# Ledger of designs, part 316: peptides against a protein of PDB entry 9IZ0

Target 1, 345 residues: chain A of PDB entry 9IZ0
Amino acid sequence: ITCLGSNGHTYKQLVKGGNDDLRQDAVMEQVFEQVNGFLRSYRKTSQRNLSMRTYKVIPLALKTGVIEWVQDTIPLGEYLDSAHKVYHPKEWSLSTCRKLIAEKQMEDLETRLKVYDLVCRHYRPVFRHFFLESYADPVQWFTTQTNYARSTAVASVLGHVLGLGDRHGQNILIDKTSGEVIHIDLGIAFEQGKKLPVPECVPFRLTRDVVDGMGITGVEGVFRRCMEFTLETLRREEDSLLSVLEVLRYDPLFSWLISPLRRMKKQKMQLENFNQPESGNITTDASRDPKIQRNNVSGESEAERAILKVRQKLSSTLSVEASVGELIRIAQDPSYLALMFCGWS

## One batch from the design tools (peptide; made by RFdiffusion4, then SolubleMPNN)

Design b2_p28_8_s3 (from b2_p28_8, 13 letters changed)
Fold by OpenDDE base, seed 2:
Parts: sequence; C-alpha cells; structure tokens
Structure b2_p28_8_s3 (fold): chain B 345 residues (1-345), chain A 28 residues (1-28)
Amino acid sequence: as target 1 above (345 residues)
Amino acid sequence: ELEEVRREQLERLAEERRTGEPVYTEVL
C-alpha cells in the first residue's frame, strides 16, 4: 500500500496478513529502540553510531498489520543464492546442499559433521562480493562494509541476550545504501528457537557468508570490537534493560512462548523446502490439536525464567573480551552449525 | 589508501579463487 504522510510525502507500506503475529515484532522493536537509547548514551558505542536497525510495526489485528517497507533492502539469503550462482557456477546448488543436510538430520553428530564439511567444500562463501563489487567508490565500499560489521555486531549481541531465534537468511535484510543489517520476523525470542523441530544451538547467526561480508579481517576487525562495546553497554545498562523486560511481563499481548501454530508453520516450511511442488491438495485439517501437555507453567513463570536468562547472559563473571570470544567461537563451531537447518551459509 | 586496501582485498579474493580457501587477516 502507498500511504500519504501528514508531511505530504508518499510512503510504501507492507501490509502483512495471514498467519504472522505482528504484536511480537512490535514489542521487540520497542525493546530495540530502548537499547538504541543506551547505545547512544555510552561513549564507546555512540562514537561508532552503533544501533540496532528498527522498522515501524503497526499491528491492526491478531494476524494483520502494517510494516514500514524498508526501501533499498535485499534479504541476505536472496543475495547469497544469486551471488553463489554467479561466482561459483560449478559448485552445488543451495537445494542440493539443503537436501544433503536434511537427509542426515536424524544421524549422529559425526555423520552430520562429515556432510556439513562436504557441503562447505562445495558451497563457498560469496558475501564479500556484495561490498567489493557492488560499490565502485572505495569510500562507499569501506563505509558500507564497516556499517555491515558494526550492525551485525549489535544484532549478534542483542540476538544472543534476547535469545532471538529463526535468524535465517530471509529474516535478515541488507540495506544496499548503508550496508546495515535489518532483522525482521522477531516472533521467536527468549530462546524459544530451542523448541523448534530443528533446535537452534548457536547464540546468533555467524555463518561463513556472514563472516565473509566482514572482509579480510573476518570477525577479528570491526565486528569483535563492536560486539565488545555493545556487550559492555548492555552490562552497564543491565537494570535499565531488565526494567524494560519487566514491563513486557505484564503486557497481555506479548507471548513468552512460541505458539503451537507458529511452531507448526515453521515445521511445515522446514518440510516444504524438501518437497518439490507436487500439486497435491494437502488439505491440512487444522482440527487435530495434538495434546501438547499444557504443563500449566504460568505465563509469569516463563517470563521470570526469560528475564533470569537475560540477567545470566549479562553476567560480569567473565570479561567482555572473554565473553565475546566465547560467543564468536560457539557461533562458528561446526559442531553446532552442522545441527542447524542452514549452517553452511 | 582505501583504493590500495580495496585492491589488496580484490587481489586476495582472486588468489582465494585459485586456492579455494578464504584467507582472513587479523587487524591488530
């Protein structure tokens, strides 16, 4: 939809409808705006203009809303699939890689590591090309790559602390003008990604292509330093952040648990990526509620557990450098990435 | 300076295409 603003400018708006609960996204965007306040107040983060990129979410109904259309963006996964075909036309297709990983999903870790390594050798990183070849001007190249590394660092720390899940390449947009990342579909938070059919075991997405976009320094340049400054800011503002999350504890619109419907939708999307479209009318009769034992864990007990887990992630038991070092190590560990739905790219 | 750094990264990228292994450098 195109809306006329009160300023006389026309804005493109994405109307999202169907099965997407925008209330969760709107609440997480409010948390990000508060965190952006902390990042602007702290010298080390403010001097680098560190922020989580946000977008406006207006929930209109249970599953309908208006999202600010982020202009000049591309999904990371869309760029990577297209770029891989251009730069590595003799390597395996993304569909071949997905198939091989899925065929081994029920196998042991050793077998899954072997197939992950095989896929990695036949699907090389390409995200460096977004910066090196899309920007002819050296200043624009350096600026966009730096903004990417900074933005990814902020998103990685926040994604870990808030336990953001479902960080696949279609839920991460790249701004083609700034190089910044924009995280969308925020409805899996507070480690609810561990409850998916394929459990999420990494703290944030730091796959080979995510690293490749950082240029020759990889994680050891702007990215590591900006993660450290972001984590230092969040540790300093722990009580402020926890106070924001305590307000959400009493928000009747916020869900601390993944909905059964969203879990089923993600399960279906994970399965549909393996079936070629044979035109079978699968009338999914949504009427069989599987008796998921409603452990009557009060919504308050799940909120309290989530807030406690945020506090634990902000613990000063380790230095900022040691904590960031361990997060970067775990996020790149093949033993975790081989277990993921798409850990190779 | 930035043109030289960009050139070096493009040259390294050309070498990585030859070797098949991505080469990252720690910046001190």
Scores: peptide ipSAE 0.145, ipTM 0.709, DockQ to the pose 0.016; fails the geometry check
Fold by OpenDDE base, seed 1:
Structure b2_p28_8_s3 (fold): chain B 345 residues (1-345), chain A 28 residues (1-28)
Amino acid sequence: as target 1 above (345 residues)
Amino acid sequence: ELEEVRREQLERLAEERRTGEPVYTEVL
């Protein structure tokens, strides 16, 4: 949809309808704006213009709303699939890699590591090409790659602290103008990704292609330093961040739990990503909404557990450097990546 | 300076395409 703003500017908007609870996205975007306030107030983060890229979400109903259309973006996964075909035309397709990982999903860790290593050998990183080949000007190249590493660092810390799940390549947009990452579909937060059919075991997405986009320094350059400054800011603003989350505890529109319908939809999407899109009109007969007796008591206990888990992640027991070092290590560990739905790219 | 750094990264990419091995530079 195209809307005329009160300022006379025309904005493109995406209307989402159906089972996508845009209220979760809107709430998480509000948390990101508060965090962006903390990042702007702290010298070490402000001097680097560190921010989480936000987008406007306007909930129109319980399951319907308008999302700001982020112009000049591409999904990371769409770029990577296209680029991999161009730069590595003799390597395996993404569908082949997905199939091999899924065929071994129920096997032991040793077998899953072997198939992950095999897939990695037949599907090499390509995301560096986005920066090196899309920007003819060296200043634009350096700026966009730096902005990518910075925005990925902020998103990685926030993704860990808030327990953001479902960080697959279709839920991460790249701004083609700035090089910044934009995280979308924020409906899996507070470690609810661990309740998916394929449990999420990494703190954030730091796959080989995510690292490849950082250039020759990988994680040891701008990325690590910006993670450290972001975590230092969040530790400093712990009480402010927790106060923001406590307001959400009382929001009757916020759900601290992943719905069974979302789990089933994600399970189905994981399975359908293995089958060619048969244009089967699966009329999901949405008419059986089982009366979700919101046991209010269970929601409050989940909110309290979520806030406690955020506090634990902001603990100063380890230095910022040690904490970031451990997060980077875990996020890149093959023993975790081999367990992911798509840990190779 | 930035042109030289970019050229060096493009040359490394060309070498990685030749060798098949990712050349991550440990920045000391």
Scores: peptide ipSAE 0.119, ipTM 0.680, DockQ to the pose 0.015; fails the geometry check
Fold by OpenDDE base, seed 3:
Structure b2_p28_8_s3 (fold): chain B 345 residues (1-345), chain A 28 residues (1-28)
Amino acid sequence: as target 1 above (345 residues)
Amino acid sequence: ELEEVRREQLERLAEERRTGEPVYTEVL
């Protein structure tokens, strides 16, 4: 739909209905608005205009809401699939790479690392082309690449601290005007992604293509420094951030547990993407799968553990530089990337 | 300055396309 705002501007909006609980997305956007307040109050982050890009989510019911249509964006994964075909037409298809990784999913780490390396050699990074070829003006190129590295740094720190899972290339939009990243589908937070059949092992997405978009300095330029300033701000505002999360502990509408429907949808998407034959009895009776350990963990006990885990991630036991250095190392570690559904791009 | 840095990166991309090998220059 298109709506006229009270400011006289027209906004495109997506009315979403169906099986997606938009309340989790709306709550995470509110948390990002508060964090953006902290980033604006701190000199080192404010001087760099550091922010998590947000979009408006208005939940109308359990499974219905209005989402802001983010104009002039492209999903990172859509750009990368198209760009690889253009710049590397002799390399393997994304489907071939996915198939080879999936065929080895049950093998040992050594075998999975060999297949990951093989895929990486036949599917090279291309995301640098987005900045270098889309922006003819040198100032626009530098500005957009800088905004990309800055926004990726903020999103990476927040992704780690808040335990945002399922950060695949379809859940990351690139703003074509600013170069900023926009994270969408925030329905998996507080490390609930570790409860998926294919758990996320990295703190945030820092694949070869994510790094390639940062230009010649890779992670050692704007990205690392902006991660450090962001983490320094969040450590300073720890009590303020935890107070925001404690309000959510008592929100009866916020689910600290991944919904059975979202778990099934993500599990189905993982199975379909791995070309596993549909076991033709996905009976919608979520009551009878004996492999769903109903962890009799109260939602309250999960909320408390989630908040404690956020506090632990904000600990000043290590320097900001050491903490960021370790996060960057883990996010780029082939031993974790080889375990991902799409860790090569 | 920015034009020179951009030119250098475009020249590296042209060389990467010519050779088929990634020219990763880590500029510290």
Scores: peptide ipSAE 0.135, ipTM 0.684, DockQ to the pose 0.015
Fold by OpenDDE base, seed 4:
Structure b2_p28_8_s3 (fold): chain B 345 residues (1-345), chain A 28 residues (1-28)
Amino acid sequence: as target 1 above (345 residues)
Amino acid sequence: ELEEVRREQLERLAEERRTGEPVYTEVL
């Protein structure tokens, strides 16, 4: 829809309906705005204009709302699929790669590493082309690539600290004007991604294509340093950040747990992304209610556990450099990426 | 400087397209 604002400006908005819990997105965007306050207050982050890109979410009901349509964006996964077909037309399709990884999902780590390596050799990174070919002006190229590395660094630290899940290429937008990343569909937070049918094992998305977009330095340089400055800011503002999260403990509309329905929807979407539609009647025998042991853990005890886990991630036991170095290592480790739904791109 | 770095990256990409193999410049 297009709305006319009281200021006389027209805004494009996307109305989302259905099972999308826009309240979780709206709450996480509020947390990001508070964190952006901390990033603006600290000299090392402010001098670099470090921020988590936010978008306006207006929840109209529990499962319906209006999202500000982020103009001039493309989903990372859409760009990568299109670009891979252009630059590597003789390599495997994304569907072939997905199928091979899925066929080995229940196998041991050694077998999963072998298939991951095989997929990686037949699906090369292409995201460098976004910056090199979209920006003819050298200053614009350098600026947009720098903005990408900076925004990815902020999103990586925040994604780790807040335990953001479901960070697939359709939930990460690239702003074609600034080069910045915009994270969407924020309803899997506080490590609830580990409860997905394919558990999330990485702290944030740092796949080969995510690194390829950083240019010649990869993770070394702008990205690493901006992660360090972001983590240093969050450690400094630990009590402020925890106080923001404590307010969410009392929000009856915020879910610290992934809903069974959302988990089933994500499971179905994962399975449908693995299965080409062979026209087989999958009679969804809805009768296997997996006994979700509703551990009678009060929503309060889950909030306390989540806040404690955030505090643990902000611990100064390791230096900022050591902590960032470990996060970057884990996020790029084939032993974790081979376990992911789409760890190769 | 930035134009030269950008040109080198584009030349490398053109060579990667020509060879079909990634040209790893070891940035020492």
Scores: peptide ipSAE 0.124, ipTM 0.682, DockQ to the pose 0.015

Design b2_p28_8_s4 (from b2_p28_8, 14 letters changed)
Fold by OpenDDE base, seed 1:
Structure b2_p28_8_s4 (fold): chain B 345 residues (1-345), chain A 28 residues (1-28)
Amino acid sequence: as target 1 above (345 residues)
Amino acid sequence: ELEEARREQLERLAEERRTGEPVYGEVL
C-alpha cells in the first residue's frame, strides 16, 4: 500500500496479514530505540554514530499490522544468490548446497563438518562485491563498507544479548544508500531459536559472506572495535536495559516463547521458501486456534529466565575484549556453522 | 589514500577471480 503522509511524502507500507506476530517486532523495535538512546549517550558509540537500524511497525490487530517498507533495501540472501551466480558461475547453486547440508542433518559432527567444508569450497564468499562494485566513488565505498561493519557489530551484540534468532539472509536487509543492515522478523528472541528443529548454535550471524562484506580487515577492523564499544555501552546501561525488559514482562501481548505453530511454519518456510518472496498468501485455514491457556505463571517464569540470561550476557566477569573475542570465535567456528541451516554464506 | 585502497581491493578481487584462490590480503 502507498500512503500519503501528513508531510506530503508518499510512504510505501507493507500490510502483513496472518500469523506474523507484528507485536513481537514492534516490541523489539521499541527495545532497539531505547538501546539507540544508550548508544547516543555514550561517547565511544556516539562518536561512531552506532545504532541498530530500526523500522516502523504498527500493529493493527493481534497478528496483523502495517510495516514501513524500507526503500532502497535488498535482502542479504537475495543479493548473495544473485552475486554468487555472477562472480562464481562454475560453483554450486545455493539449492545444491542446501540439499547436501540437509541430507546430512541427522549425521554426526564429523560428517557434517566434512559436508560443510565441501560446500564452502564450492560456494565462495561474494559480499565484498556489494561495496567495491556498487560504489564507484571511493568515499561512498569506504563510508558504506564502514557503516556496514558498524551496523553489523551493533546488530551482532544486540542479537546475542537479546538472543535474536532466525537471522537468515532473507531476514537481514542491506540499505543500498548507507550500507547499514536492517534486521526484520524479530519474533524469535530470548534464545527461542535454540527450540527450532535446526537449533541455532551461534550467538549471531557471522558467516563467511557477512565477514566478506567487512572488506580486507574482516572482523579485526571496524567490526571488532564497534562490538567492543557496543558491549561496553550495554554493560554500562545494564540496569536501564533490564528495566526496559521488565516493562515487557507485564505486556500481555508480548510472547517470551515461540508458539509450536510458528515454529512449524518457520521450519516449513526455511525448507520451501528460500527462493520465493513472502507474497505467497498460503491461507492455511488454521481457524482452530487451540485456546492455549497462556498459563500466566509460565509466561512470567519464562520472562524472568530471559531477563536473567540478558543479565548473564552483560556480566563483567570477562573484559569487553575477551567477551567480544569469544563471541567472534564462536560465531565463526565451523563446528557451530556446520550445524546451522545456512552456515556457509 | 581511499582511491588507492579501493583500487588495491579491486586488484585483489581480479587476482582472486584469475587464480580461483581466496586472496585474504594481510590484515591491515
Scores: peptide ipSAE 0.107, ipTM 0.659, DockQ to the pose 0.016
Fold by OpenDDE base, seed 3:
Structure b2_p28_8_s4 (fold): chain B 345 residues (1-345), chain A 28 residues (1-28)
Amino acid sequence: as target 1 above (345 residues)
Amino acid sequence: ELEEARREQLERLAEERRTGEPVYGEVL
């Protein structure tokens, strides 16, 4: 739908009904707006315009809401699949790579590393070309690539600290005007992504194409430095951030657990993406999964554990530089990337 | 031109990293 605002501006909006709980997305966007306040108040982050890109979410009911249509964006995974066919037409298809990884999903780490390396040799990075194709002017090219590295750094720190899981190429939009990243589908937070059939193994997405978009300096450029400044800001504002999360602990509209419906949707999407034969009749009765009944972890106990994990991630036991260095190392480690659904791109 | 502009811009980023301060006072 298109709405006219009281300011005379027209806004495109997506009305969602039925199957998506937008309340979690709306709450995470509110947390990001508070974090953006902290980033604006600190000189090192404010001077670089560091922010988590947000979008408007208005929950209307349990499974109905209005989402802002983020104009001039493309999903990262859509761009990468298209660009890879253009720049590397003799390499493997994304479907071939997915099949080979899926066929080895139950094998040992050594076998999974071998197939990951094989896939990587037959599916090369292309995301550097996004900036070259979209921006003919060298200044615009550089500005947008810098904005990409900055926004990716902020999103990476926040993704780690808040435990944002399931950050696949369809949940990351690229703004074609600024080069900034926009994270969508935020209903998996506080490490609930580790409870998926294919768990989130990395602190944030830092695959070969995510790095290739940073240009010739890769992670050692703007990205590392902006991660450091972002983490320094969040450590400074730890009590403020934890106070925001404590309000959510008592919000009856916020679920610290992944909803059974969202779990089923993500499980189905993972199975479809792997081209796994439907192992017969996953009974659509989410009430009968005996594994759901054993985790009568009270939502309160999960909220408390989530807040404790945020506090632990903000610990000053290691320097900012050492903490960021370890996060970058883990996010790029082939031993984790080989375990992901799509760790090669 | 493009490669020289890219080089100059990379040198400015290297200096921003070295100083910890933005080399440009104007946010373009």
Scores: peptide ipSAE 0.081, ipTM 0.564, DockQ to the pose 0.013; fails the geometry check
Fold by OpenDDE base, seed 2:
Structure b2_p28_8_s4 (fold): chain B 345 residues (1-345), chain A 28 residues (1-28)
Amino acid sequence: as target 1 above (345 residues)
Amino acid sequence: ELEEARREQLERLAEERRTGEPVYGEVL
């Protein structure tokens, strides 16, 4: 849809209809705007213009809303699939890699590590090409790569602290103008990704391609330092952040639990990526919510547990450097990445 | 400086294309 603003400017808007509850995304975007306030208040983060890139979400109904169209973006996964075909045309396809990982999904860790290593050898990183080949000007190249590393660092810390799940390459946009990452589809938060059919075992996405986009220094350059500054800011603003989350405990529009419908949708998408798209109009009549026995964990008890986990992740028991070091280690550990749906890119 | 850093990364990419081995940056 195209909207004319009161300022006379024309804005492109994405009207999203379907099974996605945009209310969850709108609430998480409000949390990110508050965190961006904290990042602007501290010198170490403000001097680097550290922010979580946000987008405007206007929920209209249970399954409909208006999303601000993020212009000049591409999904990371779309870029990587296209770039891999160009730069590594003799390597395995993404579909081949996905198939091999899934065929071993029920096997032991040793077998899953072997297939993960095999996939990694036949599907090399390419995300460095986005910066090196898209920007001929050295200043633009350096600036965009730096902005990527900075925005990825902020998103990684926030993603860990808030327990953001479902961080696959289609839910991470790259801004072609700035190099910044934009996270979309925020309806899996507070470690609810661990309840997916393939449990999420990493604190954030730090796959080989995510690292490759950081350039020659990888994680040890701008990325690590910006994670440290972001975590330092969030630790200082712990009470402010927890106060924002406490308001959400009483928001009837916010879900502390993954919806059974969203879990089933993700399960289907994880299974349908194995079968060619038969153009079946599955009008899933969403009117039969099976009375899955709500084990009487009050939504309040789930909110309390979620807030407690946020507080635990902001603990000053370890230094900022030690905490960031451990997060970076775990996020790159093959023993965790081999368990993921797409841990190789 | 930035031109040289960009050139070095492009040269590493060319070498990775030649060797087939990813040159992950040494920890600076």
Scores: peptide ipSAE 0.128, ipTM 0.677, DockQ to the pose 0.016
Fold by OpenDDE base, seed 5:
Structure b2_p28_8_s4 (fold): chain B 345 residues (1-345), chain A 28 residues (1-28)
Amino acid sequence: as target 1 above (345 residues)
Amino acid sequence: ELEEARREQLERLAEERRTGEPVYGEVL
């Protein structure tokens, strides 16, 4: 839909309908705006213009709403798939890599590591090309690459603290104007990604392509320092952040649990990417609602556990540098990435 | 400085294309 604003500007709006709960996105965007307030109040983060990029979400009903159409963006995964075909036309296809990883999904860690290493050797990082090709001016190139590393650092810390899941390359947009990352589809939070059919085991997405976009220093420099300043800010504002989350504890519209329907949708998407579309009309009769026994874990008990887990992640037991160092290590560890649905890019 | 840093990244990419080997520091 195209809307005329009160300022006389025309805005493209995405009307999203379907199975995605836009209330979860809207609530997470409100949390990000509060966190952006904390980042603006702290000298080390404000001097670097550190923020989580937000988008406007207006829920209209349970599963429908208006999302701000983020203009001049591309999904990270769309760019990477295109770029790999251009720069590495002799390497394996994304579908081949996906197939090999899934064929070993039920195998031991040693077997999964061998397949992950094999996939990595046949699917090399390319995301550095985005900055080098999109920005001919050296100042624009450096500025956009710096903005990418900064925004990725903020999103990585905040995504870890809030336990954001489903951070695949289609749920991470790159702003072509600023180089900033925009996280979308925020309905998997508070470590509910661990309940997916392929459990998420990394704190945030820091795959080889995500690192490659940071330039020759990789994680060392702008990214690491911006993670440290972001975590230092969130530790300082712990009580303020927890107070924002306590408001959500009593919101009956906020779901602390992954929807069984969303879990099934993600399972189906993870499985359908492996079957070539043989034109078999498998009318999967959607009528077999598996009687998932709602274990009546009160939404309040899950909210309390989620808030406790946020507090634990903000603990000052380790230095900011040690905590960030461990997060970066785990997010890049092959033993975790080999377990992911797409840990190689 | 920035022109040189951009040139160095482009030269590394040209070398990676020439050798077929990524000039990644060995992340052991």
Scores: peptide ipSAE 0.126, ipTM 0.668, DockQ to the pose 0.016

